# Designs tried in a protein design run: peptides against a protein of PDB entry 4XPM. Part 186

Target 1, 160 residues: chain A of PDB entry 4XPM
Amino acid sequence: VMLHSKNVKGFLENTLKPYDLHSVDFKTSSLQSSMIITATNGGILSYATSNNDVPKNSINEINSVNNLKMMSLLIKDKWSEDENDTEEQHSNSCYPVEIDSFKTKIYTYEMEDLHTCVAQIPNSDLLLLFIAEGSFPYGLLVIKIERAMRELTDLFGYKL
Target 2, 67 residues: chain B of PDB entry 4XPM
Amino acid sequence: DIKGTIAFDTHGNVIESTGVGSQRIEDIGDLSKVTLDAEGFAQVQGDSLLVHLYKRNDITLAVYTSA

## One batch from the design tools (peptide; made by RFdiffusion4, then SolubleMPNN)

Design b2_p27_7_s4 (from b2_p27_7, 8 letters changed)
Fold by OpenDDE base, seed 1:
Structure b2_p27_7_s4 (fold): chain B 160 residues (1-160), chain C 67 residues (1-67), chain A 27 residues (1-27)
Amino acid sequence: as target 1 above (160 residues)
Amino acid sequence: as target 2 above (67 residues)
Amino acid sequence: VKDPDITEELDEFLKEMLDAIKERFGL
C-alpha cells in the first residue's frame, strides 16, 4: 500500500506516544517531534509535534516550524558527518541495524537539553528523526525508532 | 524490597531507570562488565545496595535492593 | 502503515525479566 502524505503524518503522530512501562514503574513523556526529512538537505517532508495547542497559521506555529527546520538541518549535517566518519560509527551513539535484509544505522544526538535520534530509512534518501526531552533515555529512544522504521517498508528504497 | 531499577542495552545506554537506579546511571559501566552465570544472572554488592542482574536479548536489567 | 507502538510488548518483556530476577534471588 502506497504511503500517502496523510498516512505518513498519521504514522508520525502515532510515534509521539509515550512509553508507559508500568511493570517497572517507568513512564516517558511524549516525543516533542517526529519527522521524516531528506538526507540531502534536511528538508522536512512530514512532521508531527506534541504541542497541539498551537493554532493553525499562527505566529507560534510558524516559529515552531522554523525551529524544526533548524533542528532538522543541524541533525542532518551531523548525520552526514558521521556517515563519513568511521570512528563515530563505532561509538556507542551509533547502532548498526538490519531490517528486512537492509542495513542502516541509528544515531543518537544530544541537542541542547533535548535527546534526539535519527536513522536513515533503509536504502533511501530519507531520515526518520525523533526529538524528545532530556528525560527520555537514549536506549529506549533507539528501540522506539527501530520499531518505527520497521513499519515504514513502503519508504525503503525511496529516492529523491 | 526493590529500591530501584536500571535497564540498559549493549551500548551502555539507558532503556529505563527508576528509584535509586535513576541516581546510579554511572553504575552501568561497571555492571556491564560483570560476569553472568549460565542463566544470565549475577549479584553484585554495592556500598549500601545489592544489585541483581539479569541479561536477556541484549538487555540487562539491574534491580537494586538493600544490602 | 502499522502502528509502531510496542509499549505492551516492551513492558511485558521487562516484567518477565523482573519476575525472573525476583524468582532467582528471592525478592
Scores: peptide ipSAE 0.752, ipTM 0.951, DockQ to the pose 0.842
Fold by OpenDDE base, seed 2:
Structure b2_p27_7_s4 (fold): chain B 160 residues (1-160), chain C 67 residues (1-67), chain A 27 residues (1-27)
Amino acid sequence: as target 1 above (160 residues)
Amino acid sequence: as target 2 above (67 residues)
Amino acid sequence: VKDPDITEELDEFLKEMLDAIKERFGL
């Protein structure tokens, strides 16, 4: 199966959907952003945001995109540091997971008032990154990104 | 009779919280140390509330009720 | 690519856990 850029964009948009766990009367907000970035430079390959009301080419759009670029770079840097830090890999902010015999890790990072979660797509040069409001619980965010990553098998092993 | 809930994972991170549970996130540290019975259940006293615990597939659900 | 949404699955899982607690403790 060939994964085109438009398919990736649509997938990321779908990840924005909130959880409505009515059985326990709990619901979340939508993710603020969902991105696939490069593990090497933190460059954004594809992204989706819950706020699509900003006019194209407006100052607000530029600022929003620049903010995403900044966050992606910062998170990539932190991720890279943690991947080279044994202590950080054994913290409760790191979730080792195995998908189809591929090992990867999910990290949770607090960025200002936001809750973020990042994971390397197995055996690839790509990172999946979720950004949510501070009210979005980390445990649920981890579940969300793990399940999303399991659906990106076409990107497993992708090298730049 | 349920006053609230907390669900959390093995890392102590919240999955969901409702009612009084949302105000008792700090309880996770102690709740995670509670000895469960063979079926994965436990009942513990927390101040004026009773906490009913159940763990399955690395997820613990705590239900708060009146003592 | 398949839809990553597992809301129903997770909700059902939590429902089962809640029901188990209710049954176990008579809530």
Scores: peptide ipSAE 0.752, ipTM 0.951, DockQ to the pose 0.849
Fold by OpenDDE base, seed 5:
Order: structure tokens, then sequence, then C-alpha cells
Structure b2_p27_7_s4 (fold): chain B 160 residues (1-160), chain C 67 residues (1-67), chain A 27 residues (1-27)
């Protein structure tokens, strides 16, 4: 089933929601950004950001988008390298997972002061990418992206 | 009285931390090596605090209290 | 596409673990 761009955008916006775990008195910030990018060249197909204070078509918006493009490219490159590195795939920053009989991997990457997490949508040319503040725990970020991935079955097997 | 908590996964990555637990993330290395009983519990003493451990479904929760 | 929010589920899970610890150790 083909997903419309609006549906994907709305989904990514929903992933921005923070965790409020009141039972243990723990709360996170919202994700800074959530993106679907191509595994081939890191091109952004869809994205959502928590910074909604920037006027549309402003210089600040353009700069923000350009920053996302740069980060997506860098993370794609790192991901590509790790996919060809057995040692990296066995590090604590790599989580092998299986969703509906499809195998994929979740990687955590520290990008300066940001915590990022990326995963290949099973059997596809697409990556799901979360960017969070440094205060967002990696273990929780992994849980978040894994559960999000399970809801993207329509994109499983998507080829460019 | 609970002084703080740490929850972490099998990779040693934090899921949540509160109170004194937020200042003791380095404890995860040692806590992950603690032998749990048949029900998944353990109690260990560390740095004047008592740590109460419970593991379920690959998640370990550590609760810090006064000794 | 379904909402991926599992905050309530995760919160309940952690609550159960916390309660188990409280019961086991008398906290």
Amino acid sequence: as target 1 above (160 residues)
Amino acid sequence: as target 2 above (67 residues)
Amino acid sequence: VKDPDITEELDEFLKEMLDAIKERFGL
C-alpha cells in the first residue's frame, strides 16, 4: 500500500512526542527531528521537527533544513560504513531486531551534543532517523524507534 | 525512602534515570554483572546506598535507597 | 499509519517493576 506524503509527515510528527513516565518521575524532551531518508544518498523524503517557531520560508527555516540535510548525509555515510563492518555490528551501539520475520538493525550515533538513532526500514532503501537532545537516553531512544518501525509496514520492501 | 532509579537495557544503555541514579550511570557496568536470584531480584550495597535490582524482559530497574 | 506512542504501556511496565521491587524488599 502506497502511503501519501501527508500520512508519512503526520506519522513523523507523532514520533516527536516526549515520554512522560510519571510512575518513576521521569520525563524527556520532544525529539528534535524525525526523518525518513534514502539509504543510497541520504536524501530526505519526509521530516518533522519540534522547532515550530520559525516562520515559513524564512532564512532560519532554510538553515534548519540545510542542517538536517547535512546530518542525514553524515549519518547515512556512517551507517553505510557500519553495515560493512562486522565489529561495529557487534558493538553495544547496534541492536539487531526482527520485525514480522524481517531482520534489521538499529544504530545509535552521538553527533556532537545530540543523540541520534537510525534504522533501515526492513528490506527497503529507506532509513528512519531520530535526532534528540543529549539528555534523551539511548536505551529509550532505541525503544522509541523500534516501536515506530513496527508501524511502517507499508514501507517494508520499498525500493527507489 | 527511594533516593533515585536507573533503568537500563542489555546493552548497558540507559532507559531512564532519576534522583541519585542520574549521577550514578557509571554503576551500570557493575550492576549488569550482579547475579540475580531465581525471581530476577538482587540487593547490593554501593557507596553508602543500597541498590535494589529487578530484571524483566531484558530491562533492569535499579532502585537506590539509604543503607 | 497507527500512532507509535507507547508511553502508557512503558509507564505501566516500569510501574509494575517498581511495585515488584517495593514488595520484594519492603520499600
Scores: peptide ipSAE 0.752, ipTM 0.951, DockQ to the pose 0.873
Fold by OpenDDE base, seed 4:
Structure b2_p27_7_s4 (fold): chain B 160 residues (1-160), chain C 67 residues (1-67), chain A 27 residues (1-27)
Amino acid sequence: as target 1 above (160 residues)
Amino acid sequence: as target 2 above (67 residues)
Amino acid sequence: VKDPDITEELDEFLKEMLDAIKERFGL
């Protein structure tokens, strides 16, 4: 059963939640953005942002969406390059993972002062993309996106 | 008497850091090379601090205390 | 779709590791 747009949006909103690891007295900020984009063109299929205090159809909203479009395109391009570069796939910025019987890779990318993480949804034409502040540790970001990916089984094998 | 912590993965990337650990992220390079005992523990002296290591399920936790 | 929040699980995991260190080294 394929996920409806509303369900995907709600899921992405849930991924924005911060980690509060009180046992070690550590907590993060919320993710700035969470997106599902196409691996082919970097087009945004669904997204969620923590910046919700923006009036609808305002210039600020338009600018924020345009910024997401720019980021998604840049990250998609970098991801595409790395998928064709064995050296980059062997760097510490690439995490090969296996979910069920499917293999995929998680990449971390620094974009200006932001920490980003992207992964291809297994056997699909879709990428899951997290954007966080620079204070969000990469190792924790990888854990976050891996666990999120495991819950998107309905999108495994999705082709455009 | 814990002064701070660092948790990191097998790629050397930080999972969490607190206290003095937040200022010693560069230690991960050396800490990742430390030989652990059969139960996954080690203790390493570093300047004025003592580092207590434990690794489980590809995660290493380093706890800093005074030497 | 299940909630992807694993904060409690991860926190408990780190707590167990911290407790193990405390026990092993007498902290």
Scores: peptide ipSAE 0.752, ipTM 0.951, DockQ to the pose 0.866

Design b2_p27_8_s1 (from b2_p27_8, 10 letters changed)
Fold by OpenDDE base, seed 2:
Structure b2_p27_8_s1 (fold): chain B 160 residues (1-160), chain C 67 residues (1-67), chain A 27 residues (1-27)
Amino acid sequence: as target 1 above (160 residues)
Amino acid sequence: as target 2 above (67 residues)
Amino acid sequence: MKDFASELSKELDKFIQEGLDAIRKKF
């Protein structure tokens, strides 16, 4: 089954779901946002947010979208810098991973009080970006985005 | 009598935490340096609590108990 | 569409439970 643009939104919405363990009393909040952005300009191609109660075309919606745009740009810039910095790529905030013989990296970034995680979809011009509350542990966030990215094989190698 | 848990990855980042473990995230630095036995276990005295370690597949589980 | 979140939760639960059981047996 090929992943089309209309399916991407639904996929991103699914990534928002929290984790709830039963072996121990542990559960997370939902992700605040999940996005696919361009690695070139940080432009948002698709996104999902846990807060869908904002009326469409309202000032609050505009502000929310603008905030996402700002964050995506900032994270893209940081990601781009790190991709050109050997030391940053060897920090504990960088997770080299391989999916189906494609290599990529997962980065964790603290943005104000938020925990973020970003990864280039293998061999593509696209980044997958998760934004969570500060209470969302980074280790789990990394695993989450890695598993999510494994489901986006249709986007591997996608060039703008 | 488990008082709490911490699971963390090889980068020292938390995967989950519960109970007293949630208040002792700073322990990861030291716990990550503990030498494990051939089966991936260790026991460490942490202040008034015992910490039982189990590592498998690059994930370490720390279990805090009173004894 | 695969529910990877649910699968990961199950995987983590399995790991933690195995760890807890193993620790109980070890110590």
Scores: peptide ipSAE 0.689, ipTM 0.950, DockQ to the pose 0.805
Fold by OpenDDE base, seed 3:
Structure b2_p27_8_s1 (fold): chain B 160 residues (1-160), chain C 67 residues (1-67), chain A 27 residues (1-27)
Amino acid sequence: as target 1 above (160 residues)
Amino acid sequence: as target 2 above (67 residues)
Amino acid sequence: MKDFASELSKELDKFIQEGLDAIRKKF
């Protein structure tokens, strides 16, 4: 079944949900934002945010969207650089993974006080991007984005 | 009695932390270098606390106890 | 839509509980 725009939005909203363990007393915050962006230009194709308290078409909403655009572009640029840097690909911030015989890489980036994680959707021109608070541990963030990508098989091989 | 926990991956990044473990994230550097036995266990004295290690499927669980 | 977040939480809980039990048995 092909993922349509509305389905992607709903999927991203679902990725915002926090984790709450019961074996030990551990829980996370919700993701600040979740996005699918283009690997070519860092353009946002779809996004979800945890804070929806801002009125539509308000200056605050515009600023929020502009901030997301800025972050997506910066992360895309960093990702592009690392994809062309063998040393960065062997750092602790890079996770080579294989999903259904497709290879991709997951990168973690510190953006100011935020924890971010980005990965190319296998064989596609798209990136999945998670932005979380600094309290969200990177190891868990990596697992989260890996599991999320496994649910986006319809986008594997997507070319712009 | 468990005082805290840290779970971390092969890159040394935290998956979860609780109790005193949340205050000892810096221990991961040393804990990651500990040689485990054939069953995936180790015991290490860390500061005043005892650290019990269990590793399976590239995830290490560290459990901090008083003894 | 699959609740992958819930499933992952359960998976992690299972691992941690397994580890806790194993450690208790070992030491």
Scores: peptide ipSAE 0.688, ipTM 0.949, DockQ to the pose 0.849
Fold by OpenDDE base, seed 5:
Structure b2_p27_8_s1 (fold): chain B 160 residues (1-160), chain C 67 residues (1-67), chain A 27 residues (1-27)
Amino acid sequence: as target 1 above (160 residues)
Amino acid sequence: as target 2 above (67 residues)
Amino acid sequence: MKDFASELSKELDKFIQEGLDAIRKKF
């Protein structure tokens, strides 16, 4: 099934959902943001945020979007650097993974007090980016983005 | 009685933490170096608490108890 | 749309519960 912009938006919104375990008393916050950005220049193609208290088209929304744009650029730049650095690719912040015979890498980056995770959609010019609060564990964040990537097979091989 | 838990991956990153485990994330460094038995278990004395380890499929669960 | 978050939560719960039970039996 072809992923249209509306479908992608809905998907990203779904990724925001928190985890609530019952075996132990553990619950996370929702992701702050979830985005698909270009690997070339960090442009945002689609995004979702957990901050629903901001009116649409308000100045506060614009500011929040601008912040996301800045973060996406910074993370894209860091990702690009790491993709050209063998040492960084072998650090604990890099998770090589394989999905349906496609290889990609998941990177964790701390941005101020936020926990972020980014991964190139296999064989594509796109990155999936999760931004969470500092209380969101990195190990869980990595698992989350890996599982999310498995649902984006329609974007595998997507070129700009 | 369980006082807390930590689950972590092979990179030493937390998957979940509860109770006293949430305050002892720094233990992962040492816990990750513990030799497990053939069934994936170990028991380690940590401060005043006992830590029980279980590892399966590259995920380690640490359970903190008083005894 | 697939609720992968719920599925992952269930998977993690299953792992943790199995671990707790195994530890309880072992020690």
Scores: peptide ipSAE 0.688, ipTM 0.949, DockQ to the pose 0.861
Fold by OpenDDE base, seed 4:
Structure b2_p27_8_s1 (fold): chain B 160 residues (1-160), chain C 67 residues (1-67), chain A 27 residues (1-27)
Amino acid sequence: as target 1 above (160 residues)
Amino acid sequence: as target 2 above (67 residues)
Amino acid sequence: MKDFASELSKELDKFIQEGLDAIRKKF
């Protein structure tokens, strides 16, 4: 059963939640944004943001969406370049992973003062994209997106 | 007597950091090269602090102590 | 819906606590 738009939106909202450890004094911020975008054009299919204090149809909302569009395009372009560059695929910014029987790659990208992470949903034309503050550790961000990807099996193999 | 911690992955990227560990992220480069014993442990002397290492399932935990 | 963030936090806490305990025992 394919995920409906509402279900995907709710899923992305759940990915925003921070981590809070008790064994040691460590706590992260919420993700700034979580998105599913197309691998072809970087178009946003669904998104969630932690900034919910913006009136609907306001200039601030429009600006925030436009910013997400810009970020998604930039990251998609970088991802596309790296997918065709064997050297970049062997850097510490690339994590080959296997989920069930499907292989994919997780990339980390620094965008201005933000930490981002992107991964192709296995065998699909879709990318999952996390945007976090610079204080969010990359290693944890990678684990986060991997775990999130495991919950998106309905989208495996999705083609546009 | 823990002064801080760093947990990092096989790529040298941080998973978590606390205390003095948050100010010593650059140590990961050297810590990742340390040879661990058969049980996944090592101890490294670092300036005024000792670093205790434990690795399991591709995650390394570094614990900083004064002794 | 599954709260995977909470589950991962618990998993990490478990790992760190096990590591701390193991280190205390080892050294």
Scores: peptide ipSAE 0.688, ipTM 0.949, DockQ to the pose 0.838

Design b2_p27_8_s2 (from b2_p27_8, 9 letters changed)
Fold by OpenDDE base, seed 4:
Structure b2_p27_8_s2 (fold): chain B 160 residues (1-160), chain C 67 residues (1-67), chain A 27 residues (1-27)
Amino acid sequence: as target 1 above (160 residues)
Amino acid sequence: as target 2 above (67 residues)
Amino acid sequence: LKDFATELSKELDKFIKEMLEAIRKRF
């Protein structure tokens, strides 16, 4: 079973919603962006952004998409380097996780003033990428992306 | 009376913070080294605040109170 | 589609609430 592209888009849009913890006085901002990109080239297969107030085909929309492309490429490159770096894999920025007997890693990266988190979808050529404001705590971002991957079992083993 | 909270993971990264906890993120380094009892609890006296610790499923919650 | 984000918030909130209650009971 393979997810339809529109279903993936809708899922990514849903991931943008903030955490709201009523047990304590804590609420996050929405994610700025949520993406599925290729691990090989950093190409964007699907994405969602919180700032949807920009008119379609406007210069501002084009610039925002181009910014996402740049971010995805930079993060993919860092991820690729870290996957071949034992020291980086043992840092506090790397979380080894297991989902349904599949092993993967979650990485956190500071990109300017943004907090980002990326993980390879198990046994696939795809990466899931979250981009948030600097106020979004990394521990929570990791929890979010891990749980999101558990909902993407249809993409496990996906090869380009 | 709770003055604030910090929840953090085993990597020392914040999950949530509120109140005075938001201003004391640097405490995580020391709090992560505190020996918990068999049930996962500990109590640590800070500068002017009492910190109540509880760890479950690799998440540690620190609750700051005046007493 | 399932409201994934809302369910996540509820799940974590419930967990934190239980931890708070455990602390209140212990101390």
Scores: peptide ipSAE 0.740, ipTM 0.954, DockQ to the pose 0.865
Fold by OpenDDE base, seed 2:
Structure b2_p27_8_s2 (fold): chain B 160 residues (1-160), chain C 67 residues (1-67), chain A 27 residues (1-27)
Amino acid sequence: as target 1 above (160 residues)
Amino acid sequence: as target 2 above (67 residues)
Amino acid sequence: LKDFATELSKELDKFIKEMLEAIRKRF
């Protein structure tokens, strides 16, 4: 069963929602953005953003989309570099994980004042990318993206 | 009588923090080095506060109390 | 689509709650 584009978009939109823990007085902000991009070129295949207050076709919207494109490219480039760097793969910024017998890695990257996480969808040409405010803890962000990947089994092995 | 909490992973990254814990993120470095007992617990005296530690499934929870 | 985010929050919240309870029992 293949995930349709609309289903993927809806899923990404859902990932934007904050963590809300009732056992302790802790709640995060919403993710700024959630994206699926190509591992080859950093092209955006699907995305969701929390700031939908920008009018359509406005200059601000164009700038926002362009900013996402730039960030996705930068993160893809850094990811690609790290995938070819043994030392970086053994740093605290890299989380090796296994999902349904498939191995992948989660990377955390500081982008200006933003906290980001990126991970290759297992055995695919796709990357899942979360962008959050600096107040969003990295440890929680890693948990979030790992669990999200477990919900994207239909994309495992996806090749462009 | 909990004054705050910090939960962190094996990489020393924060999962959650509350109360005084939010102001003591730097404690993770030392807390991660504390030897836990066979059940995964430890208690550490930090300045005027007690820190109660428990680790399960690669997550460590630190609870700050006055005593 | 299920509410993925809500499920994640509940899962982690339950886990943290259990850890808190364990600490309360231990100390």
Scores: peptide ipSAE 0.740, ipTM 0.954, DockQ to the pose 0.866
Fold by OpenDDE base, seed 5:
Structure b2_p27_8_s2 (fold): chain B 160 residues (1-160), chain C 67 residues (1-67), chain A 27 residues (1-27)
Amino acid sequence: as target 1 above (160 residues)
Amino acid sequence: as target 2 above (67 residues)
Amino acid sequence: LKDFATELSKELDKFIKEMLEAIRKRF
């Protein structure tokens, strides 16, 4: 099975939905953004955002896309630095995980007032990136991205 | 008679928090050091509240009660 | 595509519920 571009977009849009736990009185906000970017240059291959009220081809839409490009580049740079730093890989912001016998790492990064997490899709040149409000707890964000990674097996081993 | 909850992972990061638990995130540091019994349970006194702990699959749930 | 986000919420909610029930039974 192959993930087409439109299917990936739809998947990312679905990841935006909030966590809603009924066993306890707890519900999160929606993710601000969900993206698949290149590990090499931080280029955005696919993305979804929760702000859908922006008119198409407007200046606001262009600014929104530009902001995503900037954030993706910054996070890619930080990720690349950490992947070359054994000390950072053993920090509390790094979660080694195994998915279907493939090893990868999940990193959490504070970006201004936003909570972000990023993970390399196993054996690929791609990164999955979640951006959330500061109220979204990091532990839950890590769980979310790990489970999301398990749904992207079609992208395992993808090389640019 | 639950007053609040905190669920956290092995890194001490919050998974969820409710009620008084949302105001006691700083308790995670101490709660993570509590020795659990063979079944993964413990009880500790936290200020005026009793904290019931249970750990399973790298997730610890703390339940705050008055007694 | 399945509703991934809804399934995640249900999965974790079920897990938390089971932990709560375990605590209620133990104490």
Scores: peptide ipSAE 0.740, ipTM 0.954, DockQ to the pose 0.859
Fold by OpenDDE base, seed 3:
Structure b2_p27_8_s2 (fold): chain B 160 residues (1-160), chain C 67 residues (1-67), chain A 27 residues (1-27)
Amino acid sequence: as target 1 above (160 residues)
Amino acid sequence: as target 2 above (67 residues)
Amino acid sequence: LKDFATELSKELDKFIKEMLEAIRKRF
């Protein structure tokens, strides 16, 4: 079974939904955005955003998309640097994980007031990227992206 | 009664926080250094509150109570 | 498409609940 582009978009939209823990009085905001980007040049292959208040084809929409492009490029660049930096890979901002016998890393990055998390989809040229408000705790963001990657097995090994 | 909670991972990053726990995120530094028993439990006195600790599968839950 | 977001919340919530129960029994 292959994950098609329209299915990927729907998947990313679903990841935007907040955590709601009933065992304790805790609920998060929705993710600001969720994206799959290329590890090679930071190009956006698919994305979803919670900011749907902007009219379609408006100047504000164009600006918001351009902002996402800029953020994705910046995060990709930082990720690339960290992948070549042993010290950064041993910091508290890096989580080595194994999914279905594939090893990958999850990184957390502060982007202005936003909390971001990025991970290479196992053995692929793709990165999964979550962008959240500063109130979204990093530990939970890491759990979210790790669990999300387990749903993307069709993209494991994807090469451009 | 529970006054608040903090759940955090092995990197010291917050998973969830509630009540007084949300105002005591800085406690994670000290709580992460507490020696747990063989079953993964510990109890420590912090300021005016008692903290009950339990760790399982790399997640530590701290529960704050008055006694 | 399954609702993974809801499943993720339930999974973690169940885990936290079990930890809370363990603490209640221990102390």
Scores: peptide ipSAE 0.740, ipTM 0.954, DockQ to the pose 0.866

